Peptides against a protein of PDB entry 3HUF. Designs and how they scored, part 6

Target 1, 320 residues: chain A of PDB entry 3HUF
Amino acid sequence: MWIIEAEGDILKGKSRILFPGTYIVGRNVSDDSSHIQVISKSISKRHARFTILTPSEKDYFTGGPCEFEVKDLDTKFGTKVNEKVVGQNGDSYKEKDLKIQLGKCPFTINAYWRSMCIQFDNPEMLSQWASNLNLLGIPTGLRDSDATTHFVMNRQAGSSITVGTMYAFLKKTVIIDDSYLQYLSTVKESVIEDASLMPDALECFKNIIKNNDQFPSSPEDCINSLEGFSCAMLNTSSESHHLLELLGLRISTFMSLGDIDKELISKTDFVVLNNAVYDSEKISFPEGIFCLTIEQLWKIIIERNSRELISKEIERLKYA

## One batch from the design tools (peptide; made by RFdiffusion4, then SolubleMPNN)

Design b2_p18_4_s4
Fold by OpenDDE base, seed 3:
Structure b2_p18_4_s4 (fold): chain B 320 residues (1-320), chain A 18 residues (1-18)
Amino acid sequence: as target 1 above (320 residues)
Amino acid sequence: EELEKLLEELEEEELLED
């Protein structure tokens, strides 16, 4: 989201969040959802127009800012952004930091981008929330992104956490739920005058972890916990592969269970399968190899003695 | 401080004439 602050008292010592929309900036406007009052004798009654665009799909993958347009409203002394005069038709900016000078005012408005990108585990939840979150200037998507700051966990009562949730946790993404999204939707008006009223997702995350025994105390408890072990997996999910990498596993990929030959078995401690393949093929598993699901692996890795548990299962099934 | 205030007053007069 865009946040503005200013030097001196020209913004009355307040910081503001600029959501997607249009703002008239000037000395003789009243602060509201479409106006920013700036207190200086050196600025026009109506000086500039700021327009914040909704996030693009590219912004979800890059963590880049919503496009920031600045137009001077035909003022005597003009408007500058990053020491450059704004053109008569306005200019658009994608920089994360903007120093905006209105006329001869010695104090600048400083706009900075606070990165917030929300990944969804479920397409139905994305469909429900994407529009509202985009109107807050928050990029949203389903696919994995290095720019992802938050991950929406699908709360199905009594179900195991998904691979997406496991991976989001290990990569230190802040896991949130629908309750946090609902809270975000209510603060839009309250944060106009005080950007500090933006809800802290870390409190929500702490509560999720505390109340769910499927999470370890920290990602650090699981990261590289299986260093030195080797696994094979079906080439099905990039998130599954990245999850296993974060566990410190050496990973081999195969296309079918029929590709599991004696050479692969000799180099592999265990095979990781999705639930559908595990359930359908459990009768036809290759002899002399330990096969498990990601969910079964997760139940082992959250235990303090995960390495000992895996070693025992490998030994048990190699000689069965 | 007096010079800055005088400059602000002069700038205010120039902005009131527009």
Scores: peptide ipSAE 0.031, ipTM 0.658, DockQ to the pose 0.318
Fold by OpenDDE base, seed 2:
Structure b2_p18_4_s4 (fold): chain B 320 residues (1-320), chain A 18 residues (1-18)
Amino acid sequence: as target 1 above (320 residues)
Amino acid sequence: EELEKLLEELEEEELLED
């Protein structure tokens, strides 16, 4: 989201969130959802127009800011952004930091981008919330992105957490739910005058972790917890592969269960299967190898003695 | 502070002339 602050008292010492929309900036406007009052004698009654665009799909992957347009309203002394005069037709900016000078005013308006990018695990929830979140200047999507700051967990009561949720947790992404999204939707009006009133997602995250026994105490308890073990997996989702990498596993990939030969078994401690393959092929598992699902592996990893548990299961099958 | 006030007064006069 864009936040503006100003030097001196020209913004009355307030920080303000600029959501996507159009703002008239000047001395003789009243602060509201479409106006920014700037208190300086050096500033025109109506000095500039700021236009914040909604996030693009590219912004979701890059964590870049919503486009910031500045137009001077035919003022005597013009408008500058980052020491450059704004062109007659206005200019658009994608920099994360903007110093906006209105006329001869010695104090600048400082605009900065606070990164917030929300990944959804469920396409139905994305469809429900994306429009509202985009109107807050928050990029949204389904695919994994290095720019993601938050991850929306699907709250089906009594369901196991998804691989996406497991991976988001290990990546130290803030896991949120529909309750946080509802709260975030209500604060739009209250945060106009004070950017500090933006709700903290960390409290929501703490409550999710505390109330769900499927989460370990911290990501650090699981990261590299299986270092020194080797697994084989079907060429499945990229998220599953990245999850196993974060556990410190050496990963071999195969295309079918028929590719699990004696050579692969000799180099592998266990085989990770998806639920569909695990349930359909239980009778056809190779002898002498431990086969499990990602969800079964997760249940072992969240235990304090995860390495001992896995070692015991590997030994049990080698001597059976 | 006095210089800032003088600059503000001069700028007000320049802005009132348009």
Scores: peptide ipSAE 0.033, ipTM 0.681, DockQ to the pose 0.275; fails the geometry check
Fold by OpenDDE base, seed 5:
Structure b2_p18_4_s4 (fold): chain B 320 residues (1-320), chain A 18 residues (1-18)
Amino acid sequence: as target 1 above (320 residues)
Amino acid sequence: EELEKLLEELEEEELLED
């Protein structure tokens, strides 16, 4: 999200969130969802127009800011952004930090980008929330991204957490739910006088983790917990691969169960399969190797004695 | 404060020409 602050008292010492939309900035406007009052004698009654665009798909992957457009409203002394005079037709900015000078005002408006990118675990929730979140200047998507700051867990009661949720947790992404999204949607209805009043997702996250026994106490309890073990996996999602890497596993990939030869078995402690392959009655697993799903692996990983549990299962099947 | 006020006064004189 874009946040503005100003030097001196020209913004009354307050920070403000700017959502996607158009704002008239000037001395003789009243603060609302489309106007920013600036208190200085050096500023025109209507001085500039700020336009913040909705996020792009690219912004979701890069964590880049929503485009910030500035237009001077034909003022005598003009408008500057980062010491450069704004062009007659307006200029657009993709920098994360903007110093905006209105006319001769000695105090600048400082705009900065606070990165927030929300990944969704399922397309249904994305479809429900994406429009509203984009109107808050929050990029959204389904795919893993290095720019992801928040992850929306699907709260289907009684279901195991997904691989996406497991991976988001291990990446130290803030896991949130629909309750937090609902709260975010209400924030746009009011003039935000203080950007610090933005809801903290960390409390939502703490509550989710505390109330779900499928999570360990911290990501650190699981990261590299299986260091020294080797697995083979069917060429599955990239998230599954990255999850296994974060567990400290050496990973071999195969295209079919038929590719699991004696050489691969000799180098592998266990085989990780997706649910569709594991549940297939038509597939015979190779003899002498432990096969499990990622969800079954996760159930072992969340235990305090995960290494001992896996070792026992490996021994049981290699010597049978 | 005095410099700020002087700058504001100078700017007010220039804005009164608008």
Scores: peptide ipSAE 0.032, ipTM 0.681, DockQ to the pose 0.347; fails the geometry check
Fold by OpenDDE base, seed 1:
Structure b2_p18_4_s4 (fold): chain B 320 residues (1-320), chain A 18 residues (1-18)
Amino acid sequence: as target 1 above (320 residues)
Amino acid sequence: EELEKLLEELEEEELLED
């Protein structure tokens, strides 16, 4: 989201969130959803127009800011952004930090981008919330992104957390739920004049983790917990691969169970399968190799003695 | 503060021309 602050109390010492929309900035406007009052004698009654665009799909993947347009409203001294005079037709900015000088005012409006990108685990949830979140200047999507700051956990996913949720947790993404999204939707008006009123997602996250026994105490308890072990995995999802990498596993990929030869078995401690393959092919598993699902692996990983548990299962099947 | 005030005064003179 865009946040503005200013020097010299020209914004009355307030930090303001700018949601996507158009704002008239000037001395003789009243603060509301479309106006920003700036208190300086050096500033025109109506000095500039700020226009913040809704997030693009690219912004979800890059964590880049919503496009920020500045237009001078035909003032005598103009408007500058990052020491450059704004053109007569206005200019658009994609920088994360903007120093906006209105006329000769010695104090600048400092606009900065606070990155917030929300990934959804469920397409139905995305379809419900994307429009509202985009109107808050929050990029949203389904696919994994390095720019993701928050992850919406699917509560309807049965008795087990999804691979997406597991991976989001391990990569230290803040896991949130629909209750946080509901809360976020209610604060839109209150945070206009005070950016500090933005709800803390970390409290929601702490509550989710505390109340769900399927989460370890921290991602750090699981990261590299299986260092030194090797696995083979069906080339299924990027998230599954990245999850296994975060566990410190050496990963070999194969396309079908038929590709699991004696050479691969000799180099592999266990095979990770998706649920569909595990359930359909469990009768045809190669002898002498430990096969498990990601969900079964996760149940082991969340235990404090995960390395011992994995070692025992490997030994049990190697000598059976 | 004095410099700010001087700048404001100079700018007031210039804004009265707008």
Scores: peptide ipSAE 0.035, ipTM 0.696, DockQ to the pose 0.307; fails the geometry check

## One batch from the design tools (peptide; made by RFdiffusion4, then SolubleMPNN)

Design b2_p19_3_s1
Fold by OpenDDE base, seed 3:
Structure b2_p19_3_s1 (fold): chain B 320 residues (1-320), chain A 19 residues (1-19)
Amino acid sequence: as target 1 above (320 residues)
Amino acid sequence: EEEEEKKKKEKEGEELEKE
């Protein structure tokens, strides 16, 4: 989201969120959803127009800002952004920090990008929320992204957490739910006057983790917890691979269970499978190797003695 | 020195509102 602040009293000492939309900026406008009052005698009654675009798909992957357009409204002294005069037709900016100078005003408006990118685990929830979140200047998507700051957990009562949720947790992404998304949707009007009223997801995250026994106390409890072990996995998802890497595992990949030869077995402590393959191929597992699902592995790694538990299961199946 | 330059720019802005 774009946030503006200014030196002195020209913005009345307030920080403001700029959602996607158009704003008239000047001395003789009233603060509302489409106007920004700036208090200075050196500023025109209607001085500039700011236009914030909705997020692009690229912005979801890069964590880049919504495009910020500035147009001078034919003022005597013009408008500058980052010490450059704004062109007659206006200019567009993708920098995360903008210093906006209105005419001869000795104080600048500082615009800065607060990165917020929401990943969804469920396509149906993305379809429900994407439009509203995009109107807040929040990029949304389904795919893993290095720019992801928040992850929406699907509330299925009594189901195990998904691989996406596990990975989001280990990446230190803030896990949120539909209640937080609902709260975000209500804040749009209140944050016009005070950007500090934007809800912090940290409390929502703490409540989710506290109330769900499927989460460890911290990501640090699981990161590298399986260092020194080796696994093989079916090449099914990048998220599953990255999850196992964060556990400190050495990973070998295979295309089918038939590709698991004696050499691979000799170098591998266990095989990680998805639920569909585990359930369908359970009768056809290679002898002398421990096969488990990611969900079964997760149940082990959240335990305090995870290394001992895995070692016992490996020994049990190697000598059975 | 920086405060004097800010005050000078404010005065120049006020003179231009009277034109």
Scores: peptide ipSAE 0.027, ipTM 0.676, DockQ to the pose 0.113
Fold by OpenDDE base, seed 5:
Structure b2_p19_3_s1 (fold): chain B 320 residues (1-320), chain A 19 residues (1-19)
Amino acid sequence: as target 1 above (320 residues)
Amino acid sequence: EEEEEKKKKEKEGEELEKE
């Protein structure tokens, strides 16, 4: 999201979030959802127009800012952004930091981009929330991205956490739920006066982790916890592969259960399968190899003695 | 010095907006 601050008292010593939309900036406007009052005698009554665009799909993957357009409203002394005069038709900016000078005002408005990108695990939840979140200047998507800061866990009562949730946790993404999204939808008015009134996702995250026994105490408890073990996986999602890598596993990939030969078995401690293949092919599993799902693996790795548990299961099946 | 220069620029801006 865009945040603005200013030197001196020209913004009354307060910071403000700028959501996507259009703002008239000037001395003789009242602060609201479409106006920014700036207190200086060197600033025109209506001085500039700021327009923040909604996030693009590219912004979700890059963590780039919503486009920031500045137009001077035909003022005597013009408007500058990063020491450059704004053109007559306005200019658009994708820099994360903007120094905006209105006329001859000696104090600048500083606009900075606070990155917030929300990944969804469930397409139905994305469909429900994406429009509202985009109107907050928050990029949203389903796919993994290095720019993601938050991950929406689906609240299904009594369901195991998904592979996406497991991976989001291990990569230290802040996991949130629908309660946080609901709270975000209500803040538009309160953050006009003070950007610090933006809800903290960390409290939501702490509550999720504390109240769900399917999470370890920290990602660090699981990262590299299976170092020295090797697995083979059926060609599954990229997230599944990255999850297994974060566990410290050496990974081999195969296309079918028929590709699991004696050589692969000799080099592999266990085979990771998706739920569909695991359930359909239980009878056709190669002898002498431990086959499990990612969800079954997760139940083992969250235990304090995960390495011992896995070792015992491997031994049990090698001697059966 | 920097605050005095800011205050001087502010006064110059105020005089020029009254014109």
Scores: peptide ipSAE 0.031, ipTM 0.703, DockQ to the pose 0.169
Fold by OpenDDE base, seed 1:
Structure b2_p19_3_s1 (fold): chain B 320 residues (1-320), chain A 19 residues (1-19)
Amino acid sequence: as target 1 above (320 residues)
Amino acid sequence: EEEEEKKKKEKEGEELEKE
């Protein structure tokens, strides 16, 4: 989201979130959803127009800002952004930091991009929330992205957490739920006067972790917990691969169970399978190797003695 | 010093907006 602040009390000492939309900026406007009052005698009554676009699909992957358009409203002294005079037709900016100077005002409005990018684990939830979140200037998507800051957990009562949720947790993404999204949707008007009134996602996250026994206490409890072990996995999802990497595993990939030869078995401590392959092919597993699902692996890695548990299972099958 | 220069520029801006 875009946040503005300024020196010299020209914004009344307040920070403000700018959502996608159009704002008239000037001395003689009243603060509301479409106006930004700036208190200086060196600023025109109506000085500039700010237009913030909704996030692009690219912004979800890059964590880039919503496009920020600035237009001078034919003022005597013009408007500058990053020391450059705004063109007569207005200019558009994709920089994360903007120093906006209105006329000869010695104090600048500082606009900065606060990264917030929400990944969804479920396409139905994305479809439900994407429009509202985009109107807050929040990029949204389904695929893993290095720009993601938040992850919406799919709430299925009594089900194991998904691989996406596991990976989001280990990647130190803030896991949120529908209750946070509901709360976030209501704050749009209240945060106009004070950007600090934005709801803390970390409180929601702490509550999720505390109330769900499928999470370890921290990502650090699991990161590199299986360092020194080697696994083979079916080439399935990037998230599954990245999850196993975060556990500190050496990973070999195979395309089918038939590719699991004696050479691969000799170099591999265990095989990670998806649920469908595990359930259908469990009778055809190679002898002398431990096969498990990611969900079964997760149940082991959340335990304090995960290394000892894995070692015991490996030993049990080598001597069978 | 920097605050005095800012106030001077503000006052100069005020005078130029009256013209």
Scores: peptide ipSAE 0.028, ipTM 0.687, DockQ to the pose 0.198
Fold by OpenDDE base, seed 2:
Structure b2_p19_3_s1 (fold): chain B 320 residues (1-320), chain A 19 residues (1-19)
Amino acid sequence: as target 1 above (320 residues)
Amino acid sequence: EEEEEKKKKEKEGEELEKE
C-alpha cells in the first residue's frame, strides 16, 4: 500500500494510507476519501491530482507498487516528483519512494510503498476476496511468489493443513484466515487519517498457530530437521519439492512408481507420494522402502523426535 | 540557518500566491 507522510506539519503530523483511487491535493480542500489537505501558504488551493491504480498481475509476482500518477492542476509553480517537474499531462511512477514537492513549498510529501501481497491456497476464496483486496492496493494470487507476505489458509474444519499451508509456514509467510480479511476490509475508512491503525496480521497468525495442533512452535523447529536423509518424490508440484528442500532432504524425482529401480532404492531412505497415488497403489509399493504422503511426513516432522521416528520406520522396513 | 532559509522561501511563496 502507498503511505504518505510530510515534513513541516503540512499534513498535520498524520501518516495516511492512499488506496487505489483519485485524490485532489491542495490548501483549500478538506481531508476525505478523495481529498488531501496540505497546510502551506506556498501551495495552490487545488494543486495536484494523485491517482493510484489497482495492482497489476506483475505486481503480485514482483511486490512492486501500484502505479502512482501525479498531475499538476495548472499551478503557477508546478509540481515536482523526485526533483523532476511533472509533465503537462501528468506522469506515472513505479518507484517505491516518491518525494513530492508542491510549488515552492519548502516541505515535501514523502510517499513510500509498504509491500503487502496475499497468496490464496483456495481459488474460491481468491474469487471472493480479490476484488476487495485489490481496491486496498493489495496484489492477490494463487501461485507461489517470492513477493508473498501473507498466505490465506482455507479453514476447512477437521481437515489436515494443505501442502501450500505447510510451505507458507516454513517460508515464514504470515498465515492469515478469513477473519483477518474481513477485519482488513472494514478498516478502510479508519486508516485514512492514521496508517498505524492497520490490523496486525501477526496477531491473527499467532492465534492460528496457538489453536491448531498441526503447527509446530516455529518454522525453525522443522527447517533442516531431516538433514542427512534422502527421499524420492513424484514430479508433481513445485511447492512439494520446495517444502522437502526446506526440510533439508536430498531429493530424487521420478515420473511413475515403475521408475523406482534398485539403484534409486539404494540411495533413498523413503518415497514421498501424493494422496491419490498412495491410496491407489498401496499394493504395488516397492519392497524394502518406506512410502508415505506429504501429510504423513508432516505429522512426523512436527514431533520433537522426528529424526528418531523416521529412522525407526526406515529400519523396520530394511529388516522386514 | 536552514530553518531561516525555509522561512524565507515560505514568505516568498506567500507573496506569489496573492498575485
Scores: peptide ipSAE 0.029, ipTM 0.685, DockQ to the pose 0.140

